Peptides against a protein of PDB entry 3HTU. Designs and how they scored, part 1

No score or structure here was measured in a lab: all are predicted.

Target 1, 75 residues: chain A of PDB entry 3HTU
Amino acid sequence: RRPEEWGKLIYQWVSRSGQNNSVFTLYELTNGEDTEDEEFHGLDEATLLRALQALQQEHKAEIITVSDGRGVKFF
Unless a header shows other numbers, all headers, positions and changes below count from the first letter of the chain.
Peptide ipSAE was made for these designs. It is ipSAE averaged over its two directions, with the distance scale d0 held at 1.0 Angstrom where the peptide's residues are scored. Compare it between designs on one protein only; published cut-offs may not apply.
The geometry check fails a fold that doesn't show the stated peptide or that is severely misdrawn somewhere.

## One batch from the design tools (peptide; made by RFdiffusion4, then SolubleMPNN; aimed at target 1 V23 Y27 N31 E33; its pose is not in this set)

Design b1_p13_5_s2
Fold by OpenDDE base, seed 1:
Structure b1_p13_5_s2 (fold): chain B 75 residues (1-75), chain A 13 residues (1-13)
Amino acid sequence: as target 1 above (75 residues)
Amino acid sequence: RRAELERLRAQLA
């Protein structure tokens, strides 16, 4: 899958699970209990970031970068 | 990772 395809799957999960407007660490999305049954569970962080960047371009997410970590807010 | 999440949320506020 391409990053944008992963982004679509991730956003579909966010929408279906009612997680819109919620904030996640990148780790939670791919390693958390909430996504254990999702196809994107275990996705490498580099690909995840590209997926989220694609969503960000669509104004569906905002990647949060601070000195000691990164996360994402979905809209 | 709770602390990290809270820092991220604070960054958005």
Scores: peptide ipSAE 0.300, ipTM 0.809, DockQ to the pose 0.204
OpenDDE base, seeds 2, 3, 4, 5: peptide ipSAE 0.292, 0.293, 0.297, 0.291; ipTM 0.806, 0.806, 0.808, 0.806

## One batch from the design tools (peptide; made by RFdiffusion4, then SolubleMPNN; aimed at target 1 F24 E28 F75; its pose is not in this set)

Design b1_p21_2_s1
Fold by OpenDDE base, seed 5:
Structure b1_p21_2_s1 (fold): chain B 75 residues (1-75), chain A 21 residues (1-21)
Amino acid sequence: as target 1 above (75 residues)
Amino acid sequence: GSVTEEDIKLLKERLEELKKK
């Protein structure tokens, strides 16, 4: 899959799941219990980042970088 | 939308939880 395709799958999950918190660590998206049944579970961080960058270009997400790691907010 | 200070705080809390694992 291309990054934009992964991004679509991720965003669809976010939209369907009705999460109370729209902020995630990158680890939670690919290694968390909530995404165990999703196709993007286990996705390497580099590919995940590219997927999120694709969403970011569409203003559907913003990648957040802090000293202890990275996360993302979905819109 | 945009990322707020509250969002940053929340993210940092989540990251701290991960560090404890």
Scores: peptide ipSAE 0.665, ipTM 0.898, DockQ to the pose 0.764
OpenDDE base, seeds 1, 2, 3, 4: peptide ipSAE 0.661, 0.662, 0.662, 0.664; ipTM 0.897, 0.897, 0.898, 0.898

## One batch from the design tools (peptide; aimed at target 1 G69)

Design b1_p22_1_s1 (made by RFdiffusion4, then SolubleMPNN; its pose is not in this set)
Fold by OpenDDE base, seed 5:
Structure b1_p22_1_s1 (fold): chain B 75 residues (1-75), chain A 22 residues (1-22)
Amino acid sequence: as target 1 above (75 residues)
Amino acid sequence: SARAERLKARQPERLARLASLG
């Protein structure tokens, strides 16, 4: 899958689960309990980041980059 | 929905984790 395709799947999960305007760590998106049944579970962080960057370009997400980790807010 | 509320309830924890990363 392309990053944009991963982004679509991720955002669909966010929307369907009613988590718009929520914040996640990148780790939780791919390794957390809440996404265990999702196709993007286990996705490498580099690919995840590219997917989220695609969503960010669409104004559907905002990546939060801090010194020792990263997160994302979905709109 | 109940699911949304359950997931939303974890937001403070997520925010705290992000805060600890800075």
Scores: peptide ipSAE 0.261, ipTM 0.795, DockQ to the pose 0.713
OpenDDE base, seeds 1, 2, 3, 4: peptide ipSAE 0.247, 0.172, 0.260, 0.186; ipTM 0.788, 0.730, 0.795, 0.741

Design b1_p22_3 (made by RFdiffusion4)
Pose (drawn by RFdiffusion4):
Structure b1_p22_3 (pose): chain A 75 residues (1-75), chain P 22 residues (1-22)
Amino acid sequence: as target 1 above (75 residues)
Amino acid sequence: TEDEEIVEEKLEEEEEELEEEE
């Protein structure tokens, strides 16, 4: 599955729950306790990062760099 | 920024949880 297909799924999960301006760590998206039964749970950080970069090009997400890791804000 | 602080707090909490699991 390509980066942008994960990106669409990631974006749909965020939009439907009312988290349209929420900030997430990349870890908690693929490994957190809220996304356990989500389809993207277990996705590697590299592919996740690319899916997020595709969303950023569509102005649907902003990747945040915080010293020892990565996060993202969705719009 | 406020968003960076939220991410920093969350990363610290995740690290602590992983250490407790180890």

Design b1_p22_4_s4 (made by RFdiffusion4, then SolubleMPNN; its pose is not in this set)
Fold by OpenDDE base, seed 5:
Structure b1_p22_4_s4 (fold): chain B 75 residues (1-75), chain A 22 residues (1-22)
Amino acid sequence: as target 1 above (75 residues)
Amino acid sequence: SEEDKKIVEKKLKEIKEKEEKK
């Protein structure tokens, strides 16, 4: 799968699951308990970042960078 | 926003604490 395709799967999960929180750490998306049954669980961080960057270009996500790591806000 | 950044920082801290307890 290409990063853009991963982005689509991730966004579909966010939308369908009806998450009350729109902000996630990158770790939560690929290593969190809530995504254990998702295809993107265990995805390497480099590919994940590229996937999120693709979503960001579509204004569906915003990557947030802080001192201790990165997160993402979905729209 | 600054609020979103604080949310991320809090989550990162929580994850760190959980991993330390395992």
Scores: peptide ipSAE 0.609, ipTM 0.881, DockQ to the pose 0.824
OpenDDE base, seeds 1, 2, 3, 4: peptide ipSAE 0.607, 0.604, 0.608, 0.607; ipTM 0.880, 0.879, 0.881, 0.881

## One batch from the design tools (peptide; aimed at target 1 K73)

Design b1_p24_3 (made by RFdiffusion4)
Pose (drawn by RFdiffusion4):
Structure b1_p24_3 (pose): chain A 75 residues (1-75), chain P 24 residues (1-24)
Amino acid sequence: as target 1 above (75 residues)
Amino acid sequence: EEEEEEEEKEEDEEIVEEKLEEEE
């Protein structure tokens, strides 16, 4: 599955829960306890990073760099 | 408006930092 197909699924999960301006760690998206029964749970950070970069090009997400890791804000 | 955008970015970074500390 390509980066942008994960990006569409990630974006749909965020939009439908009312988290349209929420900030997430990349880890909690693929390994957190809220996304356990989500389809993208277990996705590697490299592919997730690329799916997020595709969303950023669509102005649907902003990747945040915080020293020892990564996060992301959805719009 | 520029100052409000900078402050919002700083708050977002602080949220990510707290979450990363909790994950560690």

Design b1_p24_3_s3 (made by RFdiffusion4, then SolubleMPNN; from b1_p24_3, 12 letters changed)
Fold by OpenDDE base, seed 5:
Structure b1_p24_3_s3 (fold): chain B 75 residues (1-75), chain A 24 residues (1-24)
Amino acid sequence: as target 1 above (75 residues)
Amino acid sequence: EEKKREEEEEEDKKKVAERLEKLK
């Protein structure tokens, strides 16, 4: 899958789960319990970042960087 | 307002940081 395709899957989960306006760490998205049954579970961080960047271009997400790591907010 | 947007951005950063601390 291309990054934008992964982004679509991720955002579909966000929308269906009612997680809009929620903040996640990148780890929680791919390794958390909430996404355990999703296709993007276990996705490598590099590919995840590219997927989220695609969503960011569509104003559906914002990548947040802090000293200890990165997260994302979905809209 | 830009101030409100900046405050929201800082709150989101704080939330991310808090979650990262919980994971560690």
Scores: peptide ipSAE 0.618, ipTM 0.878, DockQ to the pose 0.932
OpenDDE base, seeds 1, 2, 3, 4: peptide ipSAE 0.611, 0.611, 0.614, 0.613; ipTM 0.875, 0.875, 0.876, 0.876

Design b1_p24_7 (made by RFdiffusion4)
Pose (drawn by RFdiffusion4):
Structure b1_p24_7 (pose): chain A 75 residues (1-75), chain P 24 residues (1-24)
Amino acid sequence: as target 1 above (75 residues)
Amino acid sequence: EEEEEEEKEEDEETVEEKLEEEEE
């Protein structure tokens, strides 16, 4: 599955829950306790980062760099 | 522009707090 297909699925989960301006760590998206029964749970951080970069090109997400890790804000 | 910078600082701080909780 390509980066952008994950990106569409990631974006849909964020939009439908009312988290349209929420901030997330990349870890909690693929390994957190809210996304356990989500389809993208267990995705590696490299492919997730790429899917997020595709969303950022579509102005649907902004990747945040916080010293020892990565986060993301969805729009 | 100043409000956007403050929002970005707040977002970084949220990410930092979450990373610290994940390390614990």

## One batch from the design tools (peptide; aimed at target 1 V23 R70)

Design b1_p26_1 (made by RFdiffusion4)
Pose (drawn by RFdiffusion4):
Structure b1_p26_1 (pose): chain A 75 residues (1-75), chain P 26 residues (1-26)
Amino acid sequence: as target 1 above (75 residues)
Amino acid sequence: EEEEEEEEKEEDEEEVEEKLEEEKEE
């Protein structure tokens, strides 16, 4: 599955819960306790990073760099 | 408006930092 197909799925989960301006760590998207029964749970951080970069090109997400890790804000 | 945008970025960055610290503690 390509980066952008994960990106559509990630974006849909965020949009439907009313988290349209929420901030997430990359870890908590693929390994957190809210996304356990989500389809993208267990996705590696590299592919997740690319899926997020595809969303950023569509102005649907902004990747945040915080020292020892990565996060993301969705729009 | 530019100062409000900078403050919002700084709050986002603090929020990610707090979450990362909590994940390391676990």

Design b1_p26_7_s2 (made by RFdiffusion4, then SolubleMPNN; its pose is not in this set)
Fold by OpenDDE base, seed 5:
Structure b1_p26_7_s2 (fold): chain B 75 residues (1-75), chain A 26 residues (1-26)
Amino acid sequence: as target 1 above (75 residues)
Amino acid sequence: MKEKVKELLEKMKKMVEEGKVKKYVP
């Protein structure tokens, strides 16, 4: 899958699970219990970032930096 | 979930609410 395709899957999960306007760490998004059954569970961080960047360009997400960690806010 | 992740998550949520987040740009 291309990063854009991963982004689509991620955002579909965000939307159908009612997670819009929520914040995640990158680790939680791909390794958390809430996404265990999703296709993007276990996705490597590099690909995840590219996927989220695609969503960011569509104003559907914003990648954030806090201290030594990264997270994402979905809209 | 790792304890560090939980702490970071709560910090992120708080900072987002307060408008104190830094947007990541590669």
Scores: peptide ipSAE 0.137, ipTM 0.709, DockQ to the pose 0.816
OpenDDE base, seeds 1, 2, 3, 4: peptide ipSAE 0.126, 0.137, 0.132, 0.133; ipTM 0.694, 0.703, 0.704, 0.705

Design b1_p26_7_s3 (made by RFdiffusion4, then SolubleMPNN; its pose is not in this set)
Fold by OpenDDE base, seed 5:
Structure b1_p26_7_s3 (fold): chain B 75 residues (1-75), chain A 26 residues (1-26)
Amino acid sequence: as target 1 above (75 residues)
Amino acid sequence: MKEKIEELLKKMKEMVEKGKVKKYVP
């Protein structure tokens, strides 16, 4: 899958699970309990970032940095 | 690691609410 396709899957999960306006660490998004059954679970961080960047272009997400960590806010 | 993630998440959520968020730029 291309990053844009991963982004689509991720955002579909965000929408259908009511996670809009929620904040995640990148690790939590791909390794957390809430996404265990999703296709993007276990996705490598590099690909995840590209996927989220695609969503960011569409104003559906915002990648954020806090201290030495990264996260994302979905809209 | 889990504790670190939880702490980071808390800080992130707090900073988002306060508008103190910096966008990641590659």
Scores: peptide ipSAE 0.130, ipTM 0.699, DockQ to the pose 0.881
OpenDDE base, seeds 1, 2, 3, 4: peptide ipSAE 0.122, 0.125, 0.076, 0.123; ipTM 0.686, 0.690, 0.653, 0.691

## One batch from the design tools (peptide; aimed at target 1 F24 I64 D68 G71)

Design b1_p27_1_s2 (made by RFdiffusion4, then SolubleMPNN; its pose is not in this set)
Fold by OpenDDE base, seed 3:
Structure b1_p27_1_s2 (fold): chain B 75 residues (1-75), chain A 27 residues (1-27)
Amino acid sequence: as target 1 above (75 residues)
Amino acid sequence: SEEQEKKDKELVEKKLKEIKEKEEKEK
């Protein structure tokens, strides 16, 4: 799958999961319990980042960088 | 807004800290 395709899957999960929070760490998306049954669970961080960057270009996400790592906010 | 941006960053930092503390507890 291309990064854009992964981004689509991730965004679909965010939109349909009924999550109250729209802010995630990258770890939560690929290693969290809430995504265990999703196709993108276990996705490598490099590919994940590219997927999120694709969503960011569409104004559907914003990558947040802090001192100890990164997160993402979905819109 | 800048205020919301600060809150979002703070939330990410909190989550990252919690994950790290969990990892240390597993040892």
Scores: peptide ipSAE 0.546, ipTM 0.864, DockQ to the pose 0.878
OpenDDE base, seeds 1, 2, 4, 5: peptide ipSAE 0.545, 0.541, 0.546, 0.545; ipTM 0.863, 0.861, 0.864, 0.863

Design b1_p27_3 (made by RFdiffusion4)
Pose (drawn by RFdiffusion4):
Structure b1_p27_3 (pose): chain A 75 residues (1-75), chain P 27 residues (1-27)
Amino acid sequence: as target 1 above (75 residues)
Amino acid sequence: EEEEELEERIEEELEEREEEEEEEEEE
């Protein structure tokens, strides 16, 4: 599954729950306790980073760099 | 403020992962 197909699924989960301006760690997206029964749970951070970069090109997400890790804000 | 809260949450996640690695080594 390519980066952008994960990106569409990630974006839909965020949009439907009313988290349209929420901030997330990359870890809590693929390993957190809110996304356990989500389809993208268990996705590696490299592919997730790419799916997020595809969303950023579509102005649907902004990747945040915080020292020892990565986060993201969705729009 | 969002970046500071995010940094704190990443730090907590890293600490929890380190503790899990230590428990696996003990086993």

Design b1_p27_4_s1 (made by RFdiffusion4, then SolubleMPNN; its pose is not in this set)
Fold by OpenDDE base, seed 5:
Structure b1_p27_4_s1 (fold): chain B 75 residues (1-75), chain A 27 residues (1-27)
Amino acid sequence: as target 1 above (75 residues)
Amino acid sequence: MEKEEEEKKKKEEELLKKAKEKAEELE
C-alpha cells in the first residue's frame, strides 16, 4: 500500500471508532491495543509518518512534535 | 522485561500528555 492508502485506513478507523480522544502518539496507533485488529497495526513508523503527512496535507490530521517525540491530532 | 515495559508505558503516557497539551494550544 501507498502511504496515502494507509492514511485512508487509519483515518477511517479514527472516524469510525468513536473514540473521544483525537490525539495519539505514533506508537499507540500501530502498537496499541485499540488497533490490534486493524490492518495498519504493526506498520513501521516511517510508513506511518508518511501516511500521516498525507493526511496532514488534506487537513485531516496534524503531526505534533514535542521535545521527546511526536503525536498526531485527527480532525 | 516487565520493568522495561512499564518504563516504556510511562514514557509513552508522558508523551501523550505533552502532545495533548500542545494540541490544545493549537485550537
Scores: peptide ipSAE 0.402, ipTM 0.791, DockQ to the pose 0.831
OpenDDE base, seeds 1, 2, 3, 4: peptide ipSAE 0.397, 0.398, 0.389, 0.398; ipTM 0.789, 0.788, 0.783, 0.788

Design b1_p27_4_s2 (made by RFdiffusion4, then SolubleMPNN; its pose is not in this set)
Fold by OpenDDE base, seed 5:
Structure b1_p27_4_s2 (fold): chain B 75 residues (1-75), chain A 27 residues (1-27)
Amino acid sequence: as target 1 above (75 residues)
Amino acid sequence: EEEEKKKKKEKEKELLEKAKKKAKELE
């Protein structure tokens, strides 16, 4: 899958599960208990980041950079 | 694996809080 396709799957989960406006670490999106049954569970961080960047371009997410890592907020 | 994942999750907690704080500031 392309990053954009992964982004679509991730956002679909966010929307369907009512996680809009929630903030996640990149790790919990792909390694958290809440996404264990999702196709994107276990996705490598590099691909995840590209997927989130695609969503950011669509104003569906914002990647948050802090001193010691990154998070993401979904809209 | 579970223990390593647990440790990672703990470290991510602080990151999450920082991210949430920054996200709130950006509203």
Scores: peptide ipSAE 0.517, ipTM 0.852, DockQ to the pose 0.847
OpenDDE base, seeds 1, 2, 3, 4: peptide ipSAE 0.499, 0.501, 0.495, 0.497; ipTM 0.841, 0.842, 0.841, 0.841

Design b1_p27_6 (made by RFdiffusion4)
Pose (drawn by RFdiffusion4):
Structure b1_p27_6 (pose): chain A 75 residues (1-75), chain P 27 residues (1-27)
Amino acid sequence: as target 1 above (75 residues)
Amino acid sequence: SEDEEIVEEKLEEEKEELEEEEEEEEE
C-alpha cells in the first residue's frame, strides 16, 4: 500500500472523530491505545512519515519536529 | 510553540510508559 493510500485512511480517521486540529505523535498513531483497532495500527514510522508528507502537500497536515521524535497536526 | 510543547509532553509520557514495561519484564 502506497504512502498516500495510508494518508487518505489516516486523514479519514482524524476527520470523523472531530480531531480536525489535533496534534499527535507518530508513535501514538501506529502504536497508541486509541488507534488499537484501527487499520493503520502497526504501520512502520518510515511509511507513516511518507503518508504524512503526502497529506502536508495537500495542506491537510503539518509535520512537527520535536527533538527526539516526530509529531503531526491535522487540518 | 504550543504544538511543539504538546508533542514534547506526549513523547516524554510514552518513554516513561515504555521504560516501566521493560522494568516489569525484567522482574

## One batch from the design tools (peptide; aimed at target 1 K73)

Design b1_p29_1 (made by RFdiffusion4)
Pose (drawn by RFdiffusion4):
Structure b1_p29_1 (pose): chain A 75 residues (1-75), chain P 29 residues (1-29)
Amino acid sequence: as target 1 above (75 residues)
Amino acid sequence: SEEDKEEVEEKLEEEEEEEREEEEEEREE
């Protein structure tokens, strides 16, 4: 599955829950306790980062760099 | 924004703390 197909699924989960301006760690998206039964749970950080970069090009997400890791804000 | 960075930093600290607690529990077992 390509980066942008994960990006569409990631974006749909965020939009439907009312988290349209929420900030997430990349880890909590693929390994957190809220996304356990989500389809993207267990996705590696590299592919997740690319899916997020595709969303950023669509102005649907902003990747945040915080010293020892990565996070993301969705729009 | 700066507020977003601070929120990400808090979340990363909380994740580290949870990992440490799990390791301690495994050592006790």

Design b1_p29_1_s1 (made by RFdiffusion4, then SolubleMPNN; from b1_p29_1, 13 letters changed)
Fold by OpenDDE base, seed 5:
Formats: structure tokens, sequence, C-alpha cells
Structure b1_p29_1_s1 (fold): chain B 75 residues (1-75), chain A 29 residues (1-29)
């Protein structure tokens, strides 16, 4: 899958679960309990980041960088 | 927003704490 395709899957999950405007750590998306049944569970961080960057270009997400790591807010 | 950044920071700290506790528990077993 391309990063854009992963982004689509992630965003679909966010939308289906009604978690728009919610904040996640990158870890929660790929290692969290809430995504255990999703195809993107276990996705490597590099690919995840590229997927989120694709969503960010579409104004569907905002990657948040803090001192201890990164997160993302979905719109 | 700054509020969102704070939320991310808080989540990261919580995850870090949980992972450290998990690691410690596994080392004790």
Amino acid sequence: as target 1 above (75 residues)
Amino acid sequence: SEEDKKKVQEKLEEIKKKEEEKKKKEEEE
C-alpha cells in the first residue's frame, strides 16, 4: 500500500468511530487497543508518518510535535 | 493548538509510564 492508501484507511477508522477532532499519539494508532482489528495496526512509524502527512496535505489531519514525541489531530 | 499539544504531551507521558512499568514487571518475572 502507498502512504496515501494507508492514510485513507486510518481516516476511515477515525470517521467511523466518530473520533474527528480527537488527538492521538502515533503509538496509539498502531499499537493501541482501539485499533487492534485494523489493517494499519502494527504499521511502522515511518510509513504511518507518511500516511498522516498525506492526510495533512488534504487538511484532514494535523501532525503535532512536542518534546517527547508526536501526535496527530484529525478533522 | 496549545491545548492539543498539551493533550499529546500528556498522552505520551502516560504511555511512557505504562511501558516502563510493563518492562519492569516483565524483568521481575
Scores: peptide ipSAE 0.406, ipTM 0.808, DockQ to the pose 0.925
OpenDDE base, seeds 1, 2, 3, 4: peptide ipSAE 0.400, 0.400, 0.403, 0.398; ipTM 0.806, 0.806, 0.808, 0.805

Design b1_p29_4_s3 (made by RFdiffusion4, then SolubleMPNN; its pose is not in this set)
Fold by OpenDDE base, seed 2:
Structure b1_p29_4_s3 (fold): chain B 75 residues (1-75), chain A 29 residues (1-29)
Amino acid sequence: as target 1 above (75 residues)
Amino acid sequence: MEELKKKIEEAAKEREEKREEEEEEEEEE
């Protein structure tokens, strides 16, 4: 899958689960309990970032970087 | 992990507040 395709899958999960405006750490998104049954579970961080960047261009997500890590807010 | 998430949430909030302030300033002009 291309990063954009991963982005679609991720955002579909966000939308159908009603978690728009939610914040996640990158680890939580791909390794958390809430996404265990999703196809993107276990996705490598590099690919995840590219997927989220694609969503960010569509104003569907915002990647947030802090001193000790990164996360994402979905819209 | 929880601390990181909290930091991210705070950063997101700060950015939202900044956007709101900018919008308010534009509306007042």
Scores: peptide ipSAE 0.476, ipTM 0.840, DockQ to the pose 0.938
OpenDDE base, seeds 1, 3, 4, 5: peptide ipSAE 0.469, 0.470, 0.474, 0.473; ipTM 0.838, 0.838, 0.840, 0.840

Design b1_p29_6 (made by RFdiffusion4)
Pose (drawn by RFdiffusion4):
Structure b1_p29_6 (pose): chain A 75 residues (1-75), chain P 29 residues (1-29)
Amino acid sequence: as target 1 above (75 residues)
Amino acid sequence: EEEEVREELDEWEEEREEEEEEEEEEEEE
């Protein structure tokens, strides 16, 4: 599955729960306790980073750099 | 490590919200 197909699924989960301006760690998206039964749970950080970069090109997410890791804000 | 990244993200979001509020007040003046 390509980066942008994960990106669409990631974006749909965020949009439907009312988290449209929420900030997330990349870890919590693929390994957190809220996304356990989500389809993207267990996705590697590299592919996730690429899916997020595709969303950022669509102005649907902003990747945040915080010293020892990565996060993201969705719009 | 994850708790530290979460705390830094919360602090970053709070600082950005404060900067946006200051910019809105300056525009009203």

Design b1_p29_6_s2 (made by RFdiffusion4, then SolubleMPNN; from b1_p29_6, 14 letters changed)
Fold by OpenDDE base, seed 2:
Structure b1_p29_6_s2 (fold): chain B 75 residues (1-75), chain A 29 residues (1-29)
Amino acid sequence: as target 1 above (75 residues)
Amino acid sequence: NLEKIKEELEKKKKEEEEKKKEEEEEEEE
């Protein structure tokens, strides 16, 4: 899958689970128990980041940099 | 509020790191 396709899957999960406007760490998206059954579970961080960047271009997400790493807010 | 969001993320990161350490310790035992 291309990063954009991964982004679509991730955003679909966010939307279906009713977690729009929620904030996530990158780790919990791919390693958290809430996504264990999702296709993107276990996705490498580099690909995840590219996927989220694609969503950001569509104004569906915002990658947030904090002192202790990065996260993402979905819209 | 971006500051509030950042605070939330930092909190999550701390909890996440602690959880990772605990899991790693359990796997080593």
Scores: peptide ipSAE 0.220, ipTM 0.677, DockQ to the pose 0.123
OpenDDE base, seeds 1, 3, 4, 5: peptide ipSAE 0.215, 0.144, 0.178, 0.191; ipTM 0.672, 0.581, 0.640, 0.654

## One batch from the design tools (peptide; made by RFdiffusion4, then SolubleMPNN; aimed at target 1 V23 F24 E28; its pose is not in this set)

Design b1_p30_8_s1
Fold by OpenDDE base, seed 3:
Structure b1_p30_8_s1 (fold): chain B 75 residues (1-75), chain A 30 residues (1-30)
Amino acid sequence: as target 1 above (75 residues)
Amino acid sequence: SESLKKLIEEARKLREEEERRREEEEEEEE
C-alpha cells in the first residue's frame, strides 16, 4: 500500500470510531489496544508518518512534535 | 501516554497564541 492508502484506512477508523478531534501518540495508532483489529496495526513508524503527512495535506490531521515524542491530532 | 497527549495539546495552543500575537502586532504597525 502507498502512504496515501494507509492514511485513508487510518482516517476511516478515526471517523467510524468517533475519534475525530482526538490526540494520539504515533505508538498508540499502531500498537494500541484500540487498533488491534485494524489493518494498520503493527505498521512501521516510517510508513505511518508518511501516511499521516498525506492526511495533513488534506487538513485531516496535524502532526505535532515535542521533546518527548510525536503525536497527531485528527480533525 | 496521557502526559504526552497533554504536551502535544499544549504545544498546539502555544502555536495558536503566537500566530494571534503576530497578527495583532502587524495590525498595530499599520
Scores: peptide ipSAE 0.110, ipTM 0.546, DockQ to the pose 0.045
OpenDDE base, seeds 1, 2, 4, 5: peptide ipSAE 0.103, 0.107, 0.107, 0.107; ipTM 0.537, 0.545, 0.540, 0.540

Design b1_p30_8_s3
Fold by OpenDDE base, seed 4:
Structure b1_p30_8_s3 (fold): chain B 75 residues (1-75), chain A 30 residues (1-30)
Amino acid sequence: as target 1 above (75 residues)
Amino acid sequence: SEELEKLIKEAKELREEEKKKKKEEEEKKK
């Protein structure tokens, strides 16, 4: 799958679960209990970042970088 | 990640508040 395709799957989950405007750590997106049944569960962080960057280009997400970690906010 | 956790918490609280308001308004319309 291309990063854009992964991004689509991730955003679909966010939308279906009604979690728009939520913030996630990168880890909980791919390793959390809430996404165990999703295709993107277990996705490597590098690919995840590329997927999120694709969503960011569409203004559907914002990658958050803080001093002690990285996360993402979905719109 | 303390700073990130704070952002997560704040976002969650905001969403819950918005859900509450929406639910209350829907119930009021009934």
Scores: peptide ipSAE 0.287, ipTM 0.739, DockQ to the pose 0.243
OpenDDE base, seeds 1, 2, 3, 5: peptide ipSAE 0.278, 0.274, 0.275, 0.285; ipTM 0.731, 0.729, 0.730, 0.737

